Peptides against a protein of PDB entry 6TME. Designs and how they scored, part 66

Target 1, 324 residues: chain A of PDB entry 6TME
Amino acid sequence: NRLKRAYIALQAWKKAFYSDPFNTAANWVGPDVCSYKGVFCAPALDDPSVLVVAGIDLNHADIAGYLPPELGLLTDVALFHVNSNRFCGVIPKSLSKLTLMYEFDVSNNRFVGPFPTVALSWPSLKFLDIRYNDFEGKLPPEIFDKDLDAIFLNNNRFESTIPETIGKSTASVVTFAHNKFSGCIPKTIGQMKNLNEIVFIGNNLSGCLPNEIGSLNNVTVFDASSNGFVGSLPSTLSGLANVEQMDFSYNKFTGFVTDNICKLPKLSNFTFSYNFFNGEAQSCVPGSSQEKQFDDTSNCLQNRPNQKSAKECLPVVSRPVDCS
Target 2, 324 residues: chain A of PDB entry 6TME as posed
Amino acid sequence: NRLKRAYIALQAWKKAFYSDPFNTAANWVGPDVCSYKGVFCAPALDDPSVLVVAGIDLNHADIFGYLPPELGLLTDVALFHVNSNRFCGVIPKSLSKLTLMYEFDVSNNRFVGPFPTVALSWPSLKFLDIRYNDFEGKLPPEIFDKDLDAIFLNNNRFESTIPETIGKSTASVVTFAHNKFSGCIPKTIGQMKNLNEIVFIGNNLSGCLPNEIGSLNNVTVFDASSNGFVGSLPSTLSGLANVEQMDFSYNKFTGFVTDNICKLPKLSNFTFSYNFFNGEAQSCVPGSSQEKQFDDTSNCLQNRPNQKSAKECLPVVSRPVDCS

## One batch from the design tools (peptide; aimed at target 1 D223)

Design b2_p25_3_s1 (made by RFdiffusion4, then SolubleMPNN; from b2_p25_3, 13 letters changed)
Fold by OpenDDE base, seed 1:
Structure b2_p25_3_s1 (fold): chain B 324 residues (1-324), chain A 25 residues (1-25)
Amino acid sequence: as target 1 above (324 residues)
Amino acid sequence: STKEWIEKEYEKRFKEKRQELRESL
């Protein structure tokens, strides 16, 4: 009996709660699991006459505890939303049995360990949110081979390089922000045909931006701020026909910010402050447009306010990095 | 079907998540 298995799983989970401030699991009593708060039942896909646990929603419950291996008994769950809790430990490997997993949201918890590779075992997974945790180590390259629409990885402890397989991703939104990623952005990034939003904020990324970024014609948000990028902005950025928000602030970029970038047709906000740019086109000057917002603060620009001193600029500007 | 229901509501949930993301970063 599927509901009996669900009962075992849910009771095991209740026992794994250290604190339930809102008494969310207070009604988790008895065999009628479909009446449990945060538990949603639906007809089984293989037999519409059978009712199964299809979803869990414990968002914002502030529950302290861990995920016990018995959760693997919830084999009919397609939606697993447990964000904004205080769950700790690792994601159980037993969740590999949840072959119908469609949306997995464990964001804003206290999970630790390596990337939860169990997520790679779910054939139908469309949405993965593991942000605001303490996951660490390397990102498995296989994550981008999956047919995911969204990959939220921000605010973790991931390190090493971004896998070159990123170009295979079908995701529309990918976040790397506030991790410990290092190295260059892979050139394969230009192959992300469905990409709308990508965020690299607050990592240890370096090197030149790949020219292939300009191939991201569907991107609306590109944020690479707070890294160690060097060199000039690629001229191919003129190809970002749909970019609305672009941020390159707090890097080590040099060179000239061109009209072709600042006149992008959908550009609303372009921040390139806190770099070492030594020139900008008139179209890039803050206040030059009513429709666009620019920030050129703390560069090496002449005749602009709030720029770096000559002493700070000269050593960097005099030795431009050639990205060709 | 359950699958159809999940898929139908996905767009709404995803939009909300994207909005939340923009506000949090």
Scores: peptide ipSAE 0.374, ipTM 0.899, DockQ to the pose 0.722
OpenDDE base, seeds 2, 3, 4, 5: peptide ipSAE 0.362, 0.347, 0.352, 0.319; ipTM 0.897, 0.892, 0.892, 0.881

Design b2_p25_3_s2 (made by RFdiffusion4, then SolubleMPNN; from b2_p25_3, 15 letters changed)
Fold by OpenDDE base, seed 2:
Structure b2_p25_3_s2 (fold): chain B 324 residues (1-324), chain A 25 residues (1-25)
Amino acid sequence: as target 1 above (324 residues)
Amino acid sequence: STLEEIEKRYEERFKEKVEELRKEL
């Protein structure tokens, strides 16, 4: 009996709660698991006459505890939303039995350890949100081989380089922000055919931006701020026909910010402040457009306010990195 | 920030999905 298995799982989970400030699991009593707060039942896909636990919603419950192995008995769960809690430990490997997993949101918790590789075992997974945890180590390359629509990795402790497999991703949104990723952005990034939004904010990424970024025709948000990128902006960025928000601030970019970038047709906000740019086109000057917002603060621009001193600029500008 | 806006949008999406499940009950 599927509901009996669910009962075992949910009772094991209740026992794994250290604190339930809102008494969310107060009604988690008895065999009628479909009446449990935050538990949602639906007809089974293989037998519509049978009710199964199809979803969990414990969002914003502030529950302290861990995920016990018995959760692997929830084999019919497709939606698992437990964000904004205080769950700790690791994601149990037993969740590999949840073959219908479609959306997995464990964001805003206290999970630790390496990337939860159990997520790679779910064949139907479309949304993965593990942001605002303490996951660490390398991102497995296989994550981008999956047919995901959204991947939220931000605000963790991930290290190492971004996998070259990123180009295989079908995701429309990927967040890398506020981790410890290092190295270059892979050239394969240009192959992300469905990409709309990508955020690299606040990592240790370096090197030149790959020219292949210009192939991201569907991208509306590209934020690479607060990294260690060097060299000039790729001329191929003129190909970003749909970009609305672009941020390269707080890097070590040099060279000239060109007219063809600042005149991108859908560009709404372009921030390139806190770099070492030594020139900009007139179209890039803040206030030059009513439709576009620019920020050129703290560069090496002549005849512009709030720029770096010659002393700060000279050592960097005189030794431009050649990205060719 | 752009990140916060993205996060907010998807949080709302997930809530909507859960509500759909509720209607099936």
Scores: peptide ipSAE 0.540, ipTM 0.879, DockQ to the pose 0.072
OpenDDE base, seeds 1, 3, 4, 5: peptide ipSAE 0.501, 0.476, 0.534, 0.477; ipTM 0.844, 0.834, 0.871, 0.854; seeds 1, 4 fail the geometry check

Design b2_p25_3_s3 (made by RFdiffusion4, then SolubleMPNN; from b2_p25_3, 16 letters changed)
Fold by OpenDDE base, seed 4:
Structure b2_p25_3_s3 (fold): chain B 324 residues (1-324), chain A 25 residues (1-25)
Amino acid sequence: as target 1 above (324 residues)
Amino acid sequence: STKEQIEALYEKRFKEKVEELRKEL
């Protein structure tokens, strides 16, 4: 019965293909769905004597089409990997029936519409990758209430603010890059106890960096480049004991880049170029360390090459934003 | 079990995804 339902689902999906350049679904014929290319069967969790479709892997198939509602019949699927295709439309709400969903990767497609809230209905979801699509609107706060290990949202059309619930996230890797997020980074960010990598690149984020960033002891990568952040770097950044890659470039930061930041014990690369910093410690100077790389280009630093003109610096530096 | 198999391979898949992301960003 389960395989029959899977057959119905997969045949409906095949019919929803507009183009299959690699003929991936060429063998999607007949009731033996477990022989289908990209379809993986396994014993059911509730009954090991029953064979079910447990996974889909159509990565890099360049298939054009959409996801039909009949995919909701694949109730035993735990792995759904369809990245690097040309699927369009929306993620069907019928996928809420896939209660075993563990890894959901629809990255690098042409999906549109709001955040696929069906992902919130999956109780066991661990990995969510929806990057490189055309999803739009607000990010639902509930996404961070889920016990996710990874949240890849980059290269979409998401807008509005980052939810305060971010602090509840158990994810080790979160990407917001190349969206239209605005507002401040929530102060609750410091509560992300499992965070290793966070990327904010290329948004419309603004305001001061919250001091609570310094509480992210496990962070190895922190990239806030290409935004509208203002003020000084928080002194609490000295608490980033494990940070290796840090990027604050292409913002509107001011003030002094301190030794406490540049001498972070595991810091390998620190880029703070294209800001309005008016001073830096000797430890921050490019070439000052063999183990660390720094970029201080296009700031308001004295006696450094490739800096902004006084005319450009003066209006900004003379009006520092108070982040206190 | 199927669950154990999925979990066993997860770390590898996750690592690969993170590496891919690092190259893209």
Scores: peptide ipSAE 0.379, ipTM 0.884, DockQ to the pose 0.658
OpenDDE base, seeds 1, 2, 3, 5: peptide ipSAE 0.362, 0.361, 0.370, 0.357; ipTM 0.881, 0.880, 0.882, 0.881

Design b2_p25_3_s4 (made by RFdiffusion4, then SolubleMPNN; from b2_p25_3, 13 letters changed)
Fold by OpenDDE base, seed 1:
Structure b2_p25_3_s4 (fold): chain B 324 residues (1-324), chain A 25 residues (1-25)
Amino acid sequence: as target 1 above (324 residues)
Amino acid sequence: STKEWIEKKYKERFEKKKEELRKSL
């Protein structure tokens, strides 16, 4: 009996709660699991006459505890939302049995360990949110081979390089922000045909931006701020026909910010502050447009306010990195 | 079907998540 298995799983989970401030699981009593708060039942996909646990929503419950292996008994769950709790430990490997998993949201918890590779076992997964945890180590390259629409990885402890397989991703939104990623952005990034939003904020990324970024014609948000990028902005950025928000601030970029970038047709905000740019087109000057917002603060620009001193600029500007 | 129902509501949930993301970064 599927509901009996669900009962076992949910009771095991209740026992794994250390704190339930809102008494969310207070009604988790008895075999009628479909009446449990945060538990949603629906007709089974293989037999519409059978009722199964299809979803879990414990968002914002502030529950402290862990995910016990018995959760693997919830084999009919397609939606698993436990956002904004205090769950700790690792994601159980037993969740590989949840073959219908469609949306997995464990964001804003206290999970630790390596990337939860069990997520790679779910053939129908469309949305993955593991942000605001303490996951660490390398990102498995296989994550980008999956047909995901969204990959939220920000605010973790991931390190090493971004996998070259990123170009295979079908995701429209990918976040790497506030991790410990290092190395260059892979040139394969230009192959992300469905990409709308990508965020690299606050990592240890370095090197030149790949020219292939300019191939991302569907991108509306591109944020690479707070890294160690060097060299000039690629001229191919003129290809970002749909970019609205672009941020390159807090890097080590040099060179000239061109009209071709600042006059992008959909551009609304372009921040390139806190770099070592030594020139900008008139179209890039803050206040030059009523339709676009620019920030050129703390560069090496002449005749602009709030720039770096010559002493700070000269050593960097005089030795530009050749990205060709 | 359950699958259809889940997929139908996905767009709404996804847009909400994007908005939450925008506010958090």
Scores: peptide ipSAE 0.406, ipTM 0.913, DockQ to the pose 0.659
OpenDDE base, seeds 2, 3, 4, 5: peptide ipSAE 0.283, 0.334, 0.293, 0.288; ipTM 0.870, 0.889, 0.875, 0.879

Design b2_p25_4 (made by RFdiffusion4)
Pose (drawn by RFdiffusion4):
Structure b2_p25_4 (pose): chain A 324 residues (1-324), chain P 25 residues (1-25)
Amino acid sequence: as target 2 above (324 residues)
Amino acid sequence: SETEWLNNMANTASNETLTKYKEES
């Protein structure tokens, strides 16, 4: 009995609800699971006459609990939204039985430990949001082999390198912001298809920017701020024909900012503050354009306000890194 | 502001994914 399996799964889950501030599971009684709040039923994909539990949505319920193995019984679920709860612990391995999983959002919870590799087992997975948890350790490189449209990893404790496999991703959006990733951006980044937005804010990345970034001609947001990148901006960045937001602030970049970048057609907000740039094109000057917003604070630029001192600048400016 | 910005990205992607899923089903 199919809905009975859903009943057992949801009752096992309610038992694990330690605190439900909004009494969200108050009506989770009896066998009519389709009437349970946050449970969404629909016709079976292979038979419109059969009723199935196809979605779970408890966004913003602020429920403290954990996900028990019995949730593996919800075999028809394709949508799982639990943003802003207090669900703790790990994602049960039994969730690999949810073979129709398409969008999985456990953002802003209390999950901990290694990357939830059960997500790699779902053949139809398109949206994976694990941001704002306590996941840590290495990132499974094979994550970029799945045909994910969106990958939100920001605000965890992930460590080590960006996988070389990143160029295989078909994602339109990828966030790595606010982890402890280290090392270089892989040269394969230029092979990412469909990429519109990529956010690296606040990691421990370094090395020079790969010239292959210039191949990302559909990118609208490229934010590499608050890392430790060195070298000059690659001249290949003129290939970012669609970039609208570009932020390289808080790095160790040196050299010139040219109009090759500052005159990009759709570029509207270019922040390169808190680096060691010693020259900039006139078109790159903040306050100079009514359409484009620039920010050059705390660089090594003559005749500009709020720059670094000459004392701090000369050691770094005179010793540029050979990107080799 | 950063949090709102990141949420907007996620919301946009979620809405698009949900729309695609409804079309395919």

Design b2_p25_4_s1 (made by RFdiffusion4, then SolubleMPNN; from b2_p25_4, 17 letters changed)
Fold by OpenDDE base, seed 2:
Structure b2_p25_4_s1 (fold): chain B 324 residues (1-324), chain A 25 residues (1-25)
Amino acid sequence: as target 1 above (324 residues)
Amino acid sequence: SEDEYLESLHNKALEKTRAQLEAER
């Protein structure tokens, strides 16, 4: 009965394909769905004697089409990987029936609509990749209540603020890059105990960086480039004991870049170019270390090459934002 | 309603995709 439901779902999906350039679904014929290309069967968790469709992998198939509601019949699917296709439309709400969903990768497609709230209904979800789509609107705060290992949201049209619930996330990797997020980074960010990599590149984020960033002891990559951040870098950044890659470029930061930041023990690359910093410690100077790479280009630094003009600097440097 | 909105978005996206495919032929 389960495989019959899967057959109905998969045939409906095949019918929803507008283009299958690699003929991926060419063998999607007949009731033996476990033989279908990109369909993987496994013993059911509740009855090992029964085979069920446990996974879909159509990655890089360049299939144009949509996800029909009948996909909700794939109730045993735990792995759904359909990245690098041309699937469009909304994510069907019927996928709420896929209660075993563990990894959901719909990245690099043409999906539209708000955040797919159906992802919030999956109790066992660990991996969520919806990057490189056309999702829009607000990010639901509840996403960070999920016990996710990775959250990939980059390259969409999400807007509004980053939810304060971010601090509840147990994810090791979170990407916000290339969206329309605005407002400040929540102070609760420091509560992300498992965070290794976080990327904010290319948003409309603003305000001061919260001091609580310095509590991210496990972070190896912190990229806040191409935003509207202001003020000085928090002194608490000296607490980033494991940071290797740090990028604050293309913001409106001011003040002094301190030794405590540039001497971070694991720091390999620190880019703070295209800001309004008016001073840097000797340890921050590009070329001062063979083990660390720095970029101080296009700031308001004295006696450094490739800096902004006094005309550009004075209006900003003379009116520093107080982040206290 | 939300469902009507989503259906509208869905249908528009499908139409766009079909149109794009037709243009590529």
Scores: peptide ipSAE 0.559, ipTM 0.948, DockQ to the pose 0.021
OpenDDE base, seeds 1, 3, 4, 5: peptide ipSAE 0.532, 0.384, 0.471, 0.340; ipTM 0.944, 0.887, 0.930, 0.872

Design b2_p25_4_s3 (made by RFdiffusion4, then SolubleMPNN; from b2_p25_4, 18 letters changed)
Fold by OpenDDE base, seed 5:
Structure b2_p25_4_s3 (fold): chain B 324 residues (1-324), chain A 25 residues (1-25)
Amino acid sequence: as target 1 above (324 residues)
Amino acid sequence: SEDERLEELHNKALKKAREELEKER
């Protein structure tokens, strides 16, 4: 009977396809849903003698269509991967019935609407990828209360501030890149105990970087480029013992880039170009190390190539923002 | 209501998608 419900759901979905360029759903005929291309069956968790639809993988199918409410009948689905399609509309609230949802990847589609709050209803969710869509509005604070391993939000139209609840996140990877987030990075960021990679690229974030960033001992990638950050780099960044890739480019930072930052033990690439830094330690100079790559382009540095003019620098450097 | 707003947004998106497909043909 579970497979019958799955059949109803999958046939409704097939009807919701406007275009199937690779004929992915061509074999979606008849009651044997486990033979459907992109449909994967497994023994049910509650009864191993019963076969259920446990996963969907339609990645890279270039299917145009939408997600119909009948998908809520796929109650045994734990893996839902439909990236790189042309699915549009809103994520149906009926997906709240998929209580086993573990990985939800709808990235690189044409989904619209606010953050899909249905994702908050899934108790076992570990992987959330909604990047490269047209989601809008505020990010619900509750997303960071979930025990997620990865949260991909980049390339949407999310706006407003980053929730202070970010510090509660157990995710190893979080992407905010290429949205419309504004305000400051919350000080609670330093409480992200499992964080390995975080990217803020290309938002409207502003203010000073919180000192608490230096508490991110496990971070390997920290990218805050293309924002409106001001002030000096926090001295506490010397605590980033595992950072390999660090990017602060295209901001409004001022002050001095210190040895303690540039000599971080695992630092491979450090880009601080297109700011208003007025000094750097010798260890920060591009070419000073064979093991580390630096970019100091377009700052207010003396005796360095490709710097801003005095006319551009003076009004900013003479009025440094005090972050204390 | 929020549900009505989302339904409208959904329908608009679907309409747009269909129109785009017609242009591709």
Scores: peptide ipSAE 0.580, ipTM 0.951, DockQ to the pose 0.020
OpenDDE base, seeds 1, 2, 3, 4: peptide ipSAE 0.566, 0.533, 0.143, 0.211; ipTM 0.949, 0.942, 0.759, 0.788

Design b2_p25_4_s4 (made by RFdiffusion4, then SolubleMPNN; from b2_p25_4, 17 letters changed)
Fold by OpenDDE base, seed 4:
Structure b2_p25_4_s4 (fold): chain B 324 residues (1-324), chain A 25 residues (1-25)
Amino acid sequence: as target 1 above (324 residues)
Amino acid sequence: SEDERLNELAEKARKKAEEELEKER
């Protein structure tokens, strides 16, 4: 019965293909769905004597089509990987029936519409990758209430602010890059206990960096480049004991880049170019260390190459934003 | 490239998640 339902779902999906350039679904014929290319069966969790469709892997198949509602019949699927295709439309709400969903990867497709809220209905979801799509609108705050390990949102059309609930996230990796997020980074960010890598690249984020970033003792990558951040770098950044890659380039930061930041013990790359910093410690100077790489290009630094003109610097540097 | 770096990050994260799933079984 369960495989029969899977057959119905998979045949409906095949019918929803507009193009299958690699003939991935060519063998999707007959009731033996476990033999289908990209379909993986396993014993059911509730009854090991029953074989069920537990996974889908159609990565890199370049399939054009959409996800039909009949996919909701794949109730035993825990792994759904369909990245690097040309699927369009919306994620069906019927996927709420896939209560075992553990990894959901629809990245690098042509999905549209709001955030796929069906992802919020999956109690066991650990990996969510919806990057490189055309999802739009606000990010639901509830996404960070989930016990996710990884959240990839980059390269979409998301807008509005980053939810304050981000501090509740247990994710080790979160990407916001290349969206239209605005506002400040929430102060609650410091509560992300498991965070290793966070990327904010290329948004419309603004304001001062919250001091609470310094509480992210497990973070190895922090990239806030290409935004509208202002003020000085928080002194609390000295608390980033494990940061290896840090990028604040292409913002509107001012003030002094301190030794406490540049001498972080695990720091390997620190880019703070294309800002309005008016001073840096000797430890921040490119070439000062063989173990660390720095980029101080296009700031307001004295006696450094490739800096902004006084005309460009004075209006900004003379009116520093007080983040206190 | 930046895209390549992000892709590598995603692959690493996926691998980690899969390893955790295997440990739970």
Scores: peptide ipSAE 0.346, ipTM 0.859, DockQ to the pose 0.856
OpenDDE base, seeds 1, 2, 3, 5: peptide ipSAE 0.319, 0.309, 0.311, 0.288; ipTM 0.863, 0.857, 0.855, 0.850

Design b2_p25_5 (made by RFdiffusion4)
Pose (drawn by RFdiffusion4):
Structure b2_p25_5 (pose): chain A 324 residues (1-324), chain P 25 residues (1-25)
Amino acid sequence: as target 2 above (324 residues)
Amino acid sequence: GDDLLNSIENKFHSESATRFDNYLS
């Protein structure tokens, strides 16, 4: 009995609800699971006459609990939204039985430990949001082999390198912000298809920017701020024909900012503050344009306000890194 | 910074609601 399996799964889950501030599971009684709040039923994909639990949405319920193995019984679920709850512990391995999983959002919870590799087992997975948890350790490189449209990893404790496999991703959006990733951006980044937005804010990345970034001609947001990158901006960045927001602030970049970048057509907000740039094109000057917003604070630029001191600048400016 | 991440998050959850309704329909 199909809905009975859903009943057992949801009752096992309610038992694990230690605190439900909004009494969200108050009506989770009896066998009519489709009437349970946050449970969404629909016709079976292969038979419109059969009723199935196809979605779970408890966004913003602020429920403290954990996900029990019995949730593996919800075999028809394709949508799982639990943003802003207090669900703790790990994602049960039994969730590999949810073979129709398409969009899995566990953002802003209390999950911990290694990357939830059960997500790699779902053949139809398109949207994975694990941001704002306590996931840690290495990132499974094979994650970029799945045909994910969106990958949100920001605000965890992930460590080590960006996988070389990143160029395989078909994602339109990828966030790595606020982890402990280290090392270089892989040269394969130029092979990412469909990429519109990529956010690296606040990691421990270094090395020079790969020239292959210039191949991302559909990117609208490229934010590499608050890392440790060195070298000059690659001249290949002129290939970012669609970039709208570009932020390289808080790095160790040196050299010139040219109009090759500052005159990009759709570029509207270009922040390169808190680096070691010693020259900039006139068109790159903040306050100079009514259409484009620039920020050059704390660089090594003559005749500009709020620059680094000459004392701090000469050691770094006179010793540029050979990107080799 | 935070403004960008919030913006991305708001966009994503706005589109997610549409995807959720469309899937059930």

Design b2_p25_5_s1 (made by RFdiffusion4, then SolubleMPNN; from b2_p25_5, 17 letters changed; failed a check: too like the target's own chain)
Amino acid sequence: GDSLLKKLEEEYEKKLKEIFKKYLE

Design b2_p25_5_s2 (made by RFdiffusion4, then SolubleMPNN; from b2_p25_5, 17 letters changed)
Fold by OpenDDE base, seed 2:
Structure b2_p25_5_s2 (fold): chain B 324 residues (1-324), chain A 25 residues (1-25)
Amino acid sequence: as target 1 above (324 residues)
Amino acid sequence: GDSLLKKLEDEYNEKLKEIFEKYLK
């Protein structure tokens, strides 16, 4: 039966633990898997009279170990939360059998290897959190074809470009931060109809910001800090009617920061420090508003404090990148 | 920056908690 399969899986997993500091699996004894700490049972969707393992929550258990293939026997699991552990290795391909997977959180672990493509096999997946691991290589374009509500990829070792398929994403939150992504932000980004929050912090992204960013009318948080972006800020950013937090700091932007950006109606914080901007509108000046906070530090602005030297500015400002 | 990212992560964690409690508890 289903619980017997779950028992086999959970016992295999317990055996795969190298360390269980909090003795989380101490009660993982006997066939009554529904009594196991961190194991949650519910009536099966196909037969309410049958009890199945529907969820795993081992968050913050500090368990060292790996995920054995036998976890594929947990076919009724919809919620898999094992963040803040020390699990290592790869995500087993056998998890493809968990067709009810809804939330997959393996964040804050020591997983390695390429993107866990098994996540793409789950038709009902809504939340994917793989942040704070050592996943590497290319991000599969198919990730954005999925009907995900949130995609957390930050603090990994992902490389290459952001897939053009990003525009197909229905996610409200996407994090790319602290990876090794390179290239330009795809122009298709403007098609992300449900996007509220996106962070690109601390990558190797470059080129001009696409004008299509201005189409992200539902965005409340846009952080592109600590990259290699160049050129002027797109004038279309005036379309970000709901943006509250915007950060372009630590890039190589040039040009003039306009009123149209700084007067965005919901803008609370706008950081454009550590760039090569050579001018700003009065509305962009820190202290010009009580409702908005600005940081213009370390640019090439005239008559502003804490700016770059002429020696540092001239080589960049005199050779502006044309984004047209 | 990182503080903002942390905020987003915290919000996500709370959302997960709510879903988990709703469906499994």
Scores: peptide ipSAE 0.064, ipTM 0.722, DockQ to the pose 0.768
OpenDDE base, seeds 1, 3, 4, 5: peptide ipSAE 0.027, 0.020, 0.025, 0.024; ipTM 0.568, 0.633, 0.649, 0.647; seeds 1, 3 fail the geometry check

